# Peptides against a protein of PDB entry 5D63, part 190

Target 1, 292 residues: chain A of PDB entry 5D63
Amino acid sequence: SLRRGIYHIENAGVPSAIDLKDGSSSDGTPIVGWQFTPDTINWHQLWLAEPIPNVADTFTLCNLFSGTYMDLYNGSSEAGTAVNGWQGTAFTTNPHQLWTIKKSSDGTSYKIQNYGSKTFVDLVNGDSSDGAKIAGWTGTWDEGNPHQKWYFNRMSVSSAEAQAAIARNPHIHGTYRGYILDGEYLVLPNATFTQIWKDSGLPGSKWREQIYDCDDFAIAMKAAVGKWGADSWKANGFAIFCGVMLGVNKAGDAAHAYNFTLTKDHADIVFFEPQNGGYLNDIGYDSYMAFY

## One batch from the design tools (peptide; made by RFdiffusion4, then SolubleMPNN)

Design b2_p26_2_s4 (from b2_p26_2, 18 letters changed)
Fold by OpenDDE base, seed 2:
Structure b2_p26_2_s4 (fold): chain B 292 residues (1-292), chain A 26 residues (1-26)
Amino acid sequence: as target 1 above (292 residues)
Amino acid sequence: SSFEEFLELLRQLYAEGQKELDRLLA
């Protein structure tokens, strides 16, 4: 079954993603097909899938940018019914905003069925142009029509997945204690992570003994990422991944505070030095504490 | 509030970390 998380949802037939037009929070804003750039934040094309308790394979889909929800207009079962952004809540009972999401017959893509109407989210005519219509359309789970097949590319990790990535890293001290602060984390591309670092003013900050040293840099970076998240997204129920670590060197006579994020495949961590903006696989310390 | 509890947790973690860093760097 589909896990709770943030997804970039791409059509299986053409290089088009599900896009909330202009990221607008207005009720009735069209959801359309739109081109995307791999390995970047596609701002209007990220969707938080929240599973509905006690309703198998059924979710709400919240647009990360607007904070509005995918909505089948009037819940109509007619082919060609508009799919729009609309105000809602994560655990709504409104069948216009409830979507059953299961694997298609190919075993890799998903189909998105409206809970009430039983119609499917369809990229009309497989149109790859920007602004192409997405609508509810008749279909079946077993059909191979690529207009109704979608890849759900996971853009987030659970706290458990993050914990597992840390556990696989060789630079963890035997006394390591991790503290999980949130449940689900949007993982940023390094380019975005670096840009946040630049915009924070940290590149111009001066190291000063104790008063503004490694821990201050590391915490300032986390704060900057947190603020960026708050300012960038209207949806709730997730965090932006940016960890803080405390580590000790091999000799055991020096400590350091630094950041870390996840690799592109979310399987490993990479260390980030907030004093110089560098990414390292080995920062020269073994972590004895982290919070993220 | 839950937010206040969260902030308090962060403060505690930070304080503990600072003490540990000071001990190792002193």
Scores: peptide ipSAE 0.020, ipTM 0.448, DockQ to the pose 0.413
Fold by OpenDDE base, seed 4:
Structure b2_p26_2_s4 (fold): chain B 292 residues (1-292), chain A 26 residues (1-26)
Amino acid sequence: as target 1 above (292 residues)
Amino acid sequence: SSFEEFLELLRQLYAEGQKELDRLLA
């Protein structure tokens, strides 16, 4: 089954993603097909899938940017019914905003069925143009129509996945203790992470003994990422991944505070030095504590 | 593009947030 998480949802037939037009939070804002740029934050095209308890394979889809939900207009079963952004809640009972999401017959893509109408999210005519209509349309689970097949590219990790990535890293001290602060984390591309670092003013900050040293830099970076998240997204129920670590060197006579994030495939961590903006596979310390 | 305008807006919002952070660190 599809896991809770943030997804970039791409059509299986053409290079188009499900886009909330202009990221508007207004009720009735069209959801459309739109081009995207790989390995970037596609701002209006990220969706938080929240599984509904005790309803198999059924989710709400919250637009990360607007905080509104994917909504089938009037829950109509008529082919061509508009799919829009609309105000809602993660665990709504409104069938207009409940979507059954299961694997298609190809085993890789998903189909998105409205819970009430039993129609499917359809990129009308497979139109690859920006602003192409997305609508509810008749279909079946076993059909191979690419207009109704979608790749769910996961852009987030659970706390458990992050924990697993840390556990696989060779630079973890035997006394390591991790503290998980959130349940789901949007993982940023390094370019975005670096830009936040730049905008934070940390590149111009001066190291000063004790009063503004490694821990201050590391915490400042995490705070900057947190603020960026709060200012950038209207949806709730997720965080932006940025960890803080405390580590000890091999000699055991020095400690350091630093940041870390996840690699593109979410399988490993990479260390980030907030004092110089560098990414390292080995920062020269073994972590005995992390919070993220 | 609307996206570029949005990025600029985010940059502005971030800058405002950073000023507050800088104040806390000072």
Scores: peptide ipSAE 0.032, ipTM 0.404, DockQ to the pose 0.031
Fold by OpenDDE base, seed 3:
Structure b2_p26_2_s4 (fold): chain B 292 residues (1-292), chain A 26 residues (1-26)
Amino acid sequence: as target 1 above (292 residues)
Amino acid sequence: SSFEEFLELLRQLYAEGQKELDRLLA
C-alpha cells in the first residue's frame, strides 16, 4: 500500500502534475494540471497523503502549501465533476475528500479513486496545458487510460528511513545516539537548503570562541529551516529535514557541530557545514550524537 | 519558473522570521 508521506503527483501520460491553482486556500479552488520543474520545490504541487485507519488503501490528500484537501465537488459521480481544494481534516469521514489510491495495471503508476463516487481523478483529455482541468471521471482499476494514471514521487522520508540512512553512513562514532524529533520530513533540494542558509544570515556570521562557534551555527541553521517550514507551508503533520550532529575527529581530541541532510534518493546523508555552506561526504568527524 | 513568484514571497516571509531568530541569538 501507499505509505504516508508527501508526494509530487505526476501524470503518467504527459509532463503535468496535480496542482492547486495559485496555492489558494479558498474553498473550491480548482485543482489543475500544471507543468513542473524536476528536482525543485513545486510549491503548489505537493500533497500529504494521510492513510485512513481501518479503510484499506484510502487517504486524504492535503495540499502542503494551502493546507486544504483534495475534494470531489458534491461527491458527484458524474464524469467531469470538478476536483477542488477544500477545507478539511486529515481523518475526515467526508467521502468527498477520501481517496482510494492503488497501483494501476502497469504496476508503476497509481490511480486515485474517490471513495464515495468510485470515479477516478482524471486529467481531462490528457491536456498538458497549464491549468488543464482535473475532474472525477468514470473508469476502472484495470484500464490503461493514462489520463487517470499518476506517478507518486515521494518527496519525504519517515523518521525510520532517516535513521536507516544515518546508520549506513561510515562517519558515525561507536557511541552514536540519535534522537528523532518528528515523524515525517520533507527533504529539500540542496538549492533550497542553501537558500535558507543564505537567508539566515549565517554566511556573514562571525565565528567567535565559545560565544558563537560551531554549535551556534549548526543550531541556527536548524532553527532557520524550522522557521522556513512554518512560514512556507500551511499543512501540519510533517517537518522539514535538517539534522544537527555532534562529532569527534579521528584523533579524539576535537569535536565539531554541523548539519546534515539527505541525498536526492533519500538513501544516504550528506553533511552540511553551516559555517561555509559546503556539502561534504566526509566532514572529518564521526558523529556521536544527532537530532533531527 | 511558474513558482518563482511564490518562492520570492516565501523568502520574504522567511526573512522576517529570521530577524526574530537573529535577535535571540545575538
Scores: peptide ipSAE 0.034, ipTM 0.415, DockQ to the pose 0.031
Fold by OpenDDE base, seed 1:
Structure b2_p26_2_s4 (fold): chain B 292 residues (1-292), chain A 26 residues (1-26)
Amino acid sequence: as target 1 above (292 residues)
Amino acid sequence: SSFEEFLELLRQLYAEGQKELDRLLA
């Protein structure tokens, strides 16, 4: 089954993603097909899938940018019914905003069925144009119609997945203790992560003995990422991934504070040095503590 | 929660000798 998480939802037939037009939070804002750029944020095209307790394979889909939810207009079963952004809540009982999401017959893509109407989210005519209509449409789970098949590219990790990635890293000290601060994390592309670092002013910050040293840099980076998240997204229920580590060198006579993020495949961590903006597979320290 | 445990750990570290740890951090 589909896991809770943030997804970029791409059509299986054409290079279009599910886009909330203009990222508007207004009720009735069209959800449309739109082109996307790989390895970027794609601001209006990220959706938090929240599973409904005790309802199999059923979710709400919250647009990360607007904080509004995917909504089938009037819950109508008519083919061509508009799919829009609309105010809602993660655990709503409104069937207009409940979506059953399961694997298609091809085993890789998903279909998105409205819980009430039993119609499917459809990229009308498979139109690859920006602003192409997305609507509810008649269909079946076993049909091969690519207009109704979607790849769910996961853009986030659970705390458990992050923990697992850390555990696989060879630069973890035997005394390591990790502390999880949130449940789900949007994982940023390195380019975005670096831009936040630049915008924080850290590149121009002066290292000073104890008064502004490694821990200050590392915490400042985390704070900058947190602020960026708060300022950028209207949806709740997730964080932006940016870890802080304390590590000890091999000799055991020096320690360092630094950041870390996840690799693109979410399987590994990469260390980030906030004093110079560098990404490293080996920062020269073994982590004995992390929080993220 | 792990966060609560983290806060408690921080409190303990402060009490036990945060100053020594700070000297090791560069």
Scores: peptide ipSAE 0.039, ipTM 0.466, DockQ to the pose 0.141

Design b2_p26_3_s1 (from b2_p26_3, 14 letters changed)
Fold by OpenDDE base, seed 3:
Structure b2_p26_3_s1 (fold): chain B 292 residues (1-292), chain A 26 residues (1-26)
Amino acid sequence: as target 1 above (292 residues)
Amino acid sequence: RRAAMEAKFLQALERALAGEDIAPTG
């Protein structure tokens, strides 16, 4: 079963992703196939999948950038019916915006079926060109046609997954207390995380004893990421991952405040020093407290 | 290895807790 989360949805046949054209919030904006760059933020190609309670394998798909939802035009069962962005809500009863998502016959990719029409999201003709038509099309769950098969690359983690990643890290002490701030987190590539850090002004900030030291830097980074998230995305129901930690050194005579994020595979954390923008597997401290 | 690190940390923490709390600095 597909979990709630943010996904980059990639065609199984060609290197194209499901893209909301120009990231527009206008009703009727075409959803199209578009090229993507791995390990980057593909701004118009991120979708929050919200599971519908008590309806098996059924979701709404909210475009993260526009805040609009994947919508089968008029709910038509005709092959070639446009799939567009349209205003909606996460728990809508509108069958035009309800999608049953299950594994395809290959066991790796998914098919996306409209709940009402029972047609499938189709990259028409498997066209790999930018702007290629995505439409509702007739099909079956067992059909192997790659035009209707999609990889769901998960770009977010739940709070539980983040907790697990932290717990596996060797630089977390038994006295550690962690506090989750949200339920689902978009995990940024390091390049994006670093850019936020640069744009925050922290690289030019002066360290001053107590009045603006490690905790101020770490909290400022967290605030910068939060603001970046709010300013960048119109969808709700998720946060941007950026943690704050307090740690004590091995000698037990000094403590430090720093940030952390998740590795690419989401299995581990990496420490981030907001005073110099460095990523470290070992920051020289064992964490006794975090919030994220 | 992790157990050894944890033991060292606990020892250090116990020493610190015998006195004042340590504010994060640096």
Scores: peptide ipSAE 0.174, ipTM 0.531, DockQ to the pose 0.040
Fold by OpenDDE base, seed 5:
Structure b2_p26_3_s1 (fold): chain B 292 residues (1-292), chain A 26 residues (1-26)
Amino acid sequence: as target 1 above (292 residues)
Amino acid sequence: RRAAMEAKFLQALERALAGEDIAPTG
């Protein structure tokens, strides 16, 4: 089953992603095919998939940017019915906004079936142009039509996945205790993470003994990321990944506070020094505490 | 759930402030 999370949804036939046009929150905003840039934040192309309790393989899809939901216009089963953004809730009972998402016959891509109409999300004619129509279209689970097959590129991690990544890292102290603050985290590209750091003013902040030292820098970075998340996205039910760690040196006579994020593949953590904006695989400390 | 997460955070902070851990510097 598809896990709860934030996904970039790419067509299996052409390099086009499911895009909410202009990221608009207006009801009836077209969802269209659009080009994307790998390893970047594709602002209008991120979707939070929320599984419906007790309904197998069925989700709502909330556009991260607009906070609106993927909606089959009037729930029509007619081929060519528009798929739009529309106001909704994560656990709606409106079948216009309920999508059964399961693996296609190729075992890698997914198909997205409207719960009510039983039609499938279709990139009409496999058109790779920006603004290409996405519509409900007749189909079956087993046919190989690439117009209706989608790769779900996971852009977030659960707290459990983050915990697992931390546990695999060699720079964790035996006394380590981690504390999760949220349940699902959008993982940012380093370029975006760095930009938030720059915009926070931390590059120009003055280190001062005790009164504004490593812990202040690390907390300020986390606060900046949190605010960036709140200001950037209208969807709820997720956070932006940015951890704070306290670590002790090998000698055991000094400690440091720093940040960390996840690597591109989400399998490992990378340390971030908020005092200079550096990314390190080894920051010279073993973490005894983290919150994220 | 949120309350539990917040409680864990506060407990960790309190422990650190109580000097059970080395104060972070540098």
Scores: peptide ipSAE 0.151, ipTM 0.485, DockQ to the pose 0.066; fails the geometry check
Fold by OpenDDE base, seed 4:
Structure b2_p26_3_s1 (fold): chain B 292 residues (1-292), chain A 26 residues (1-26)
Amino acid sequence: as target 1 above (292 residues)
Amino acid sequence: RRAAMEAKFLQALERALAGEDIAPTG
């Protein structure tokens, strides 16, 4: 079953993603096919899938940018019915906004069925052009039509997944204590993470003994990421991944504070030095504490 | 769970402030 998380949803037939046009929060904003750039934040193309309790394989899909939900217009079962962004809630009972998402017959892609109408989210005619219509369309679960097949590229991790990634890292001290701050985390590309770092002013910040040293840099980075998240996205129920670690050196006589994020595949962590903006697989310290 | 984790965090900070942990520097 599809896990709760943030997804980039890509058509199985053409290089097009499910896009909320202009990221608008207005009711009735078209959801369209649009090109995307791999390994970047596709701002209008990220969707938080929230599973509905006690309804198997059924979700709401909240656009991260707009905070609105994928909505089948009037819940109509007619082929060609518009799929739009519309105001809603994560656990709505409105069948216009409830989507059953299960594996397609190919075992890799998903189909997205409206709970009420039983029609499927369809990239009309498989049109790869920007702004191509996405609509509800008749179909079956076993049909191989790529117009109705979607790859769900997971863009987030749960706190448990983050914890697992940390646990796999060789630079974790035996006394490590980790503290989760949230439940689901959007994982940023390094380029975006670096840009936030640059925009924070940290590159120009002066190190000062005790009063503004490693811990201040690390906390400032986390605060900057938090603010960036709040300023960038209207959806709730997730955070932006940015960890703070305290580590001790091999000699056990010095400690350092630094940041960390997750690798692209979400399997590992990478350390980030907020004093110079560097990414390192080994920062020279073993972490005894983290919060993220 | 969250409350327990928060309590542990505060306890850890208290220990650090008491000099049981090395202050991060650099």
Scores: peptide ipSAE 0.159, ipTM 0.496, DockQ to the pose 0.064; fails the geometry check
Fold by OpenDDE base, seed 1:
Structure b2_p26_3_s1 (fold): chain B 292 residues (1-292), chain A 26 residues (1-26)
Amino acid sequence: as target 1 above (292 residues)
Amino acid sequence: RRAAMEAKFLQALERALAGEDIAPTG
């Protein structure tokens, strides 16, 4: 079953993603097919899937950028009914905004069925052009039409998944204690993470003994990421992943504060040195504390 | 949620301060 998370939703037939046009928060904004760039933040193409309690495989889909929800216009079962962004809430009872999402017959892609109309999200004619119509369309769960099949590329991790990634890392001290700050985290590409670092002013910040040393750099980076998240996205219910660690060296006579993020596959962590913007598999310290 | 986050942060700091006698430097 699909887990709660942020997804980039890609058509199974053509290189097109589900896009909220211009990321607009206006009611009735078209949802369309649009090209995407792998390993980047596709701003208008990220969707927070919130599972509805006690309703099997059913979600709301909140556009991360606009904070609006995927909405089948008037809940109509007619083929060709517009799918738009519309104001809503994560746990709405409005069937226009409730989507049953289950595996297709191929076992890899998903189909997205409107809960009320029982029609499916369809990339009309499999059109790969930017702005191609996405609509509700008749279909069945078992048919192989790629116009109605979607890959859900997960762009976020749960706190539990982050914990698991940390636990696999060899540079964790025996006294390690981690503290989660949120429940779901958008994981940024390194390029985006680095850009936030650059924009924070940290590259030009001067190290000063105790008054502005490693812990200040690490906290400043986390604050910068937090601010970036708040300024960039209108949706709620998630955070941007950026960890802070305290570690001790092998000799046990020095400690350091640094950041960390997740690898592309979300299975491991990579350390980030906020004093120089470097990514390292080994920062020379074993973490005894983290919060993220 | 905000309160929960703050509590977790404080817990982390408390454990670090109680268990670590070496200030992070560098």
Scores: peptide ipSAE 0.174, ipTM 0.503, DockQ to the pose 0.065; fails the geometry check

Design b2_p26_3_s2 (from b2_p26_3, 15 letters changed)
Fold by OpenDDE base, seed 3:
Structure b2_p26_3_s2 (fold): chain B 292 residues (1-292), chain A 26 residues (1-26)
Amino acid sequence: as target 1 above (292 residues)
Amino acid sequence: NRERMEEKFLAALERALAGEPIAPTG
């Protein structure tokens, strides 16, 4: 079963993703096929899938950027019915905005069926052009039509997954205590993480003994990421991943505060030094505490 | 010396857990 999370949804047949046109929050904004750039934030193409309690394999899909929801126009079962962004709520009872999402026959991609109409989200004619129509269309769960098959690339991690990634790292001490602040985290590519760091002013900040040292840098970075998240996305129910760690060196005579994020595959963490913007697999400290 | 360093590290962590940690610096 598809888990709650943020997904980049890509067509199985052509290099096109489900895109909310211009990221507009207006009701009736077309959802279209659009090209994407791997390993970047595709701003209008991220969707928060919220599972509906007690309704098997059924979700709302909230556009992360606009905060609006994928909506089958009038809930019509006619082939070619527009799929649009529309205001809504995560746990709506509106069948126009409820989507049953299950594996396709190929075992890798998913199909997206409207709960009410039983039609499927379809990249019409498999058109790979920017702005190509996405519509509700008749279909079955077992057919192999790539127009209706979608890869759900997960762009977020749960708190549990983050915890597991931390636990696998060799620079986490056995006495480590971690504190979870949120439930679901958008994981940024390093380029974006670095840009936030640059924009925060930290590169120009002066280290000063105690009054503005490692803990200040690390907390400032986390604050900057938090602000970036709040300013960038209209959807709720998720955070931007940026951890703070405290660690002690091997000699046991010095402690340091630093940041960390997740690797691309979300399986491991990488340390980030907010004083110089560096990414390190070994920062020279073993963590005894983190919050994220 | 490695063993001694490990002992010092563990001692520092114990202090941290007891609420008397080495303040992060650097």
Scores: peptide ipSAE 0.073, ipTM 0.654, DockQ to the pose 0.054
Fold by OpenDDE base, seed 5:
Structure b2_p26_3_s2 (fold): chain B 292 residues (1-292), chain A 26 residues (1-26)
Amino acid sequence: as target 1 above (292 residues)
Amino acid sequence: NRERMEEKFLAALERALAGEPIAPTG
């Protein structure tokens, strides 16, 4: 089944993603097809899928930017019914906002069925134009219509997945202790991570012995990412991935504090030096502690 | 020399985990 997480949802037929128009939080804001740029933050096109307890394969879809939910207008089963953003809650009982999401017959894409109406989210006419209509439409789970097939590209990791990625890294000691701060993490592209670093003022910060040294830089970066998250997104229930590590050198006579994030495929971590903005596979220290 | 360095590292890590950490610097 589909895991809880943040997804970029792309049509299987054309290069179009499910987009909340203008990222507006107003009730009734159209959800439309829109172009996207791979490996970037597509601000209006990220959706938090929250599984409904005790209802198989059924989710709410919260737009990260607006904090509103995917909503089938009036729950109508009529083909062409608008799909909009609407205020809601993650565990609502409103069938207008409940979506059964399961694999299509091709085994790679998903179909998104409204729980109440049993109609499917449809990119009308497979229109690849920006602002193309997305609507509820009649269909079946088995049909091959690409207008109703969607790729769910995972943009986040669970705390467990992050923990597993850390454990695979050769610069993590076997007695390492990690502390999880959140449950689900949006993983940023390096370009975005770097921009946050730049905007934090850290590139111009002066290193000072003990009073503002490596731990201060690393914590300041973590704080900057946290603030960026709070200022950028209206949805709740997730965090932005940015870790802090403490490590000891091979000689065992020096320790360092630094940051880390996940690689693009989410399988590994990469170290980030907040004192110079560098990404490194080997920072010269083995970690004994992290929090993220 | 490598074995000796590894032993020092492990000893330092053990101290850190026991609440006598080397303060991160640099």
Scores: peptide ipSAE 0.069, ipTM 0.652, DockQ to the pose 0.054
Fold by OpenDDE base, seed 4:
Structure b2_p26_3_s2 (fold): chain B 292 residues (1-292), chain A 26 residues (1-26)
Amino acid sequence: as target 1 above (292 residues)
Amino acid sequence: NRERMEEKFLAALERALAGEPIAPTG
C-alpha cells in the first residue's frame, strides 16, 4: 500500500508528470501533464499524499507548491471531467478530493481512482505535450491502459526512515542520540541544498573562535533550509530534510558540528560541511548527537 | 546494550549542561 509521503507522479506511458498549471492556488487551476527533469525539484509536480484514516488505500493529494488539492470537477463520473487544483483539507470528506490509490495490474505503477465517481485519473490520449489534459475517465483496476497508470516516485522520508538511514551509517558513535523535529521530510537534491547554502551567505561568513564557529554554521544552514521551505511551499505537514550533527574525532578529544542530508535513494546519509559546502561520506567525526 | 549506551550519553549531556561540555570546534 502507498505510504504517506511526497510523490512525483509520472505517467507510465510517456515522460510526463502530474503538474499543477503554474503552481496556482486558484480554485479550478488545471492539473496537466508536463515534462520533468529527473533528479531535480519539479516545483509544480510534487504531491503530498495523506492517507485517510479508516478508509483503505484512500488519500488526499495536496500540491506541495500551491497547497491546494487534486479535485475532480463536480465529482462527475463523465469521461473527460477536468481534474483541477482546489482548496481543501488533508482529511476532507469531500469525495471530489478523495483518491483511492492502488497498484495497477503491472504491479509497479498505480492507478488513481476518485473515491466518489470511481473514475480514474487519465492523461488524455497519452498526450506527452506540456499542458496535456488530465481528466477523470472510465476504467477498471485491471485495465492495462498506460493513460491511467502512474509511477509514484517518493521524494520524502518519514522520521522513522531517516532514523534507519542514520543507523546504517558507519560514522555514528555508539552513544548516538537522535532527536526528531518533524514527521515527514522532503529530501532535496544536492544541487538545491547547495544553492540554499550559497544563498544563505554562509560561503562568505567568517569563522570566529567560539562566537561563530562550526555550530553556528551548522545551525545557520538548518535555519536557511527551514526558511527556504517556508518560503517555497504552501502545503503543510512536512519539513525539508536538513540535519545537524555533533561528532567527535577519531582521537575522541575534539568535537565538531556539521550538517547532513540523505542520499538520492534515501538509504543513507551524506555529511555536509557548512563551512565550505562540501559533501563527504566521511567527515572525520563520529556523530554522538543529531537533530533533524 | 542500547539503554546503557543512552544512559551514558545522557550523563554526558547532563555534565555538559552543568558547564562541562565538549564544545564543538573548528
Scores: peptide ipSAE 0.205, ipTM 0.713, DockQ to the pose 0.061
Fold by OpenDDE base, seed 2:
Structure b2_p26_3_s2 (fold): chain B 292 residues (1-292), chain A 26 residues (1-26)
Amino acid sequence: as target 1 above (292 residues)
Amino acid sequence: NRERMEEKFLAALERALAGEPIAPTG
């Protein structure tokens, strides 16, 4: 079954993603097919899937940028019915905004069925052009039509998944204390993470003994990422991944504070030195404490 | 001496977890 999380939803037939046009929060904003750039933040193309309790395989889909929800217009079962962004809530009972999402017959892609109408989200004619129509369309779960098949690329991790990634790292002490601050985390590409670092002013900050040293840099980076998240996205119920870690050197005579993020595959962590913007697999310290 | 370094390292971590950490200064 599909896990709660943030997804980039890509058509199985053509290089097109489900896009909320212009990221607009207005009711009735068209959801369309649009090109995307791999390994980047595709701002209008991220969707938070929230599972509905006690309703099997059924979700709401909240656009991360606009904070609005995928909505089948009037819940109509007619082929060609518009799919739009519309105001809503994560646990709505409105069948216009409830989507049953299950694996297609190929076992890799998903189909997205409206709970009420039983029609499927369809990239009309498989059109790969920007702004191509996405609509509700008749179909069946076993059909192989790529117009109605979608890859759900996970762009986030749960707190449990993050915890597991941290625990696998050889530079984490077995009895280290980790503290979870949130439940679901959007994982940023390093380029975006670095840009936030640059924009924070930290590259121009000078190390000063105790008054502005490693812990100040690490906390400032965490704060910058938090602010970036709040300023960038209208959806709620998730955070941006950026950890703070305290570690001891191999000699056991010095400690350091630093940041960390997740690797592209979300399986491991990589350390980030906020004093110089460097990414390292080994920062020279083993952690006894982290919060993220 | 690798063993000696490991002992110091582990001792420092244990102290940290016990509420007496080395202050981060790097």
Scores: peptide ipSAE 0.247, ipTM 0.849, DockQ to the pose 0.053

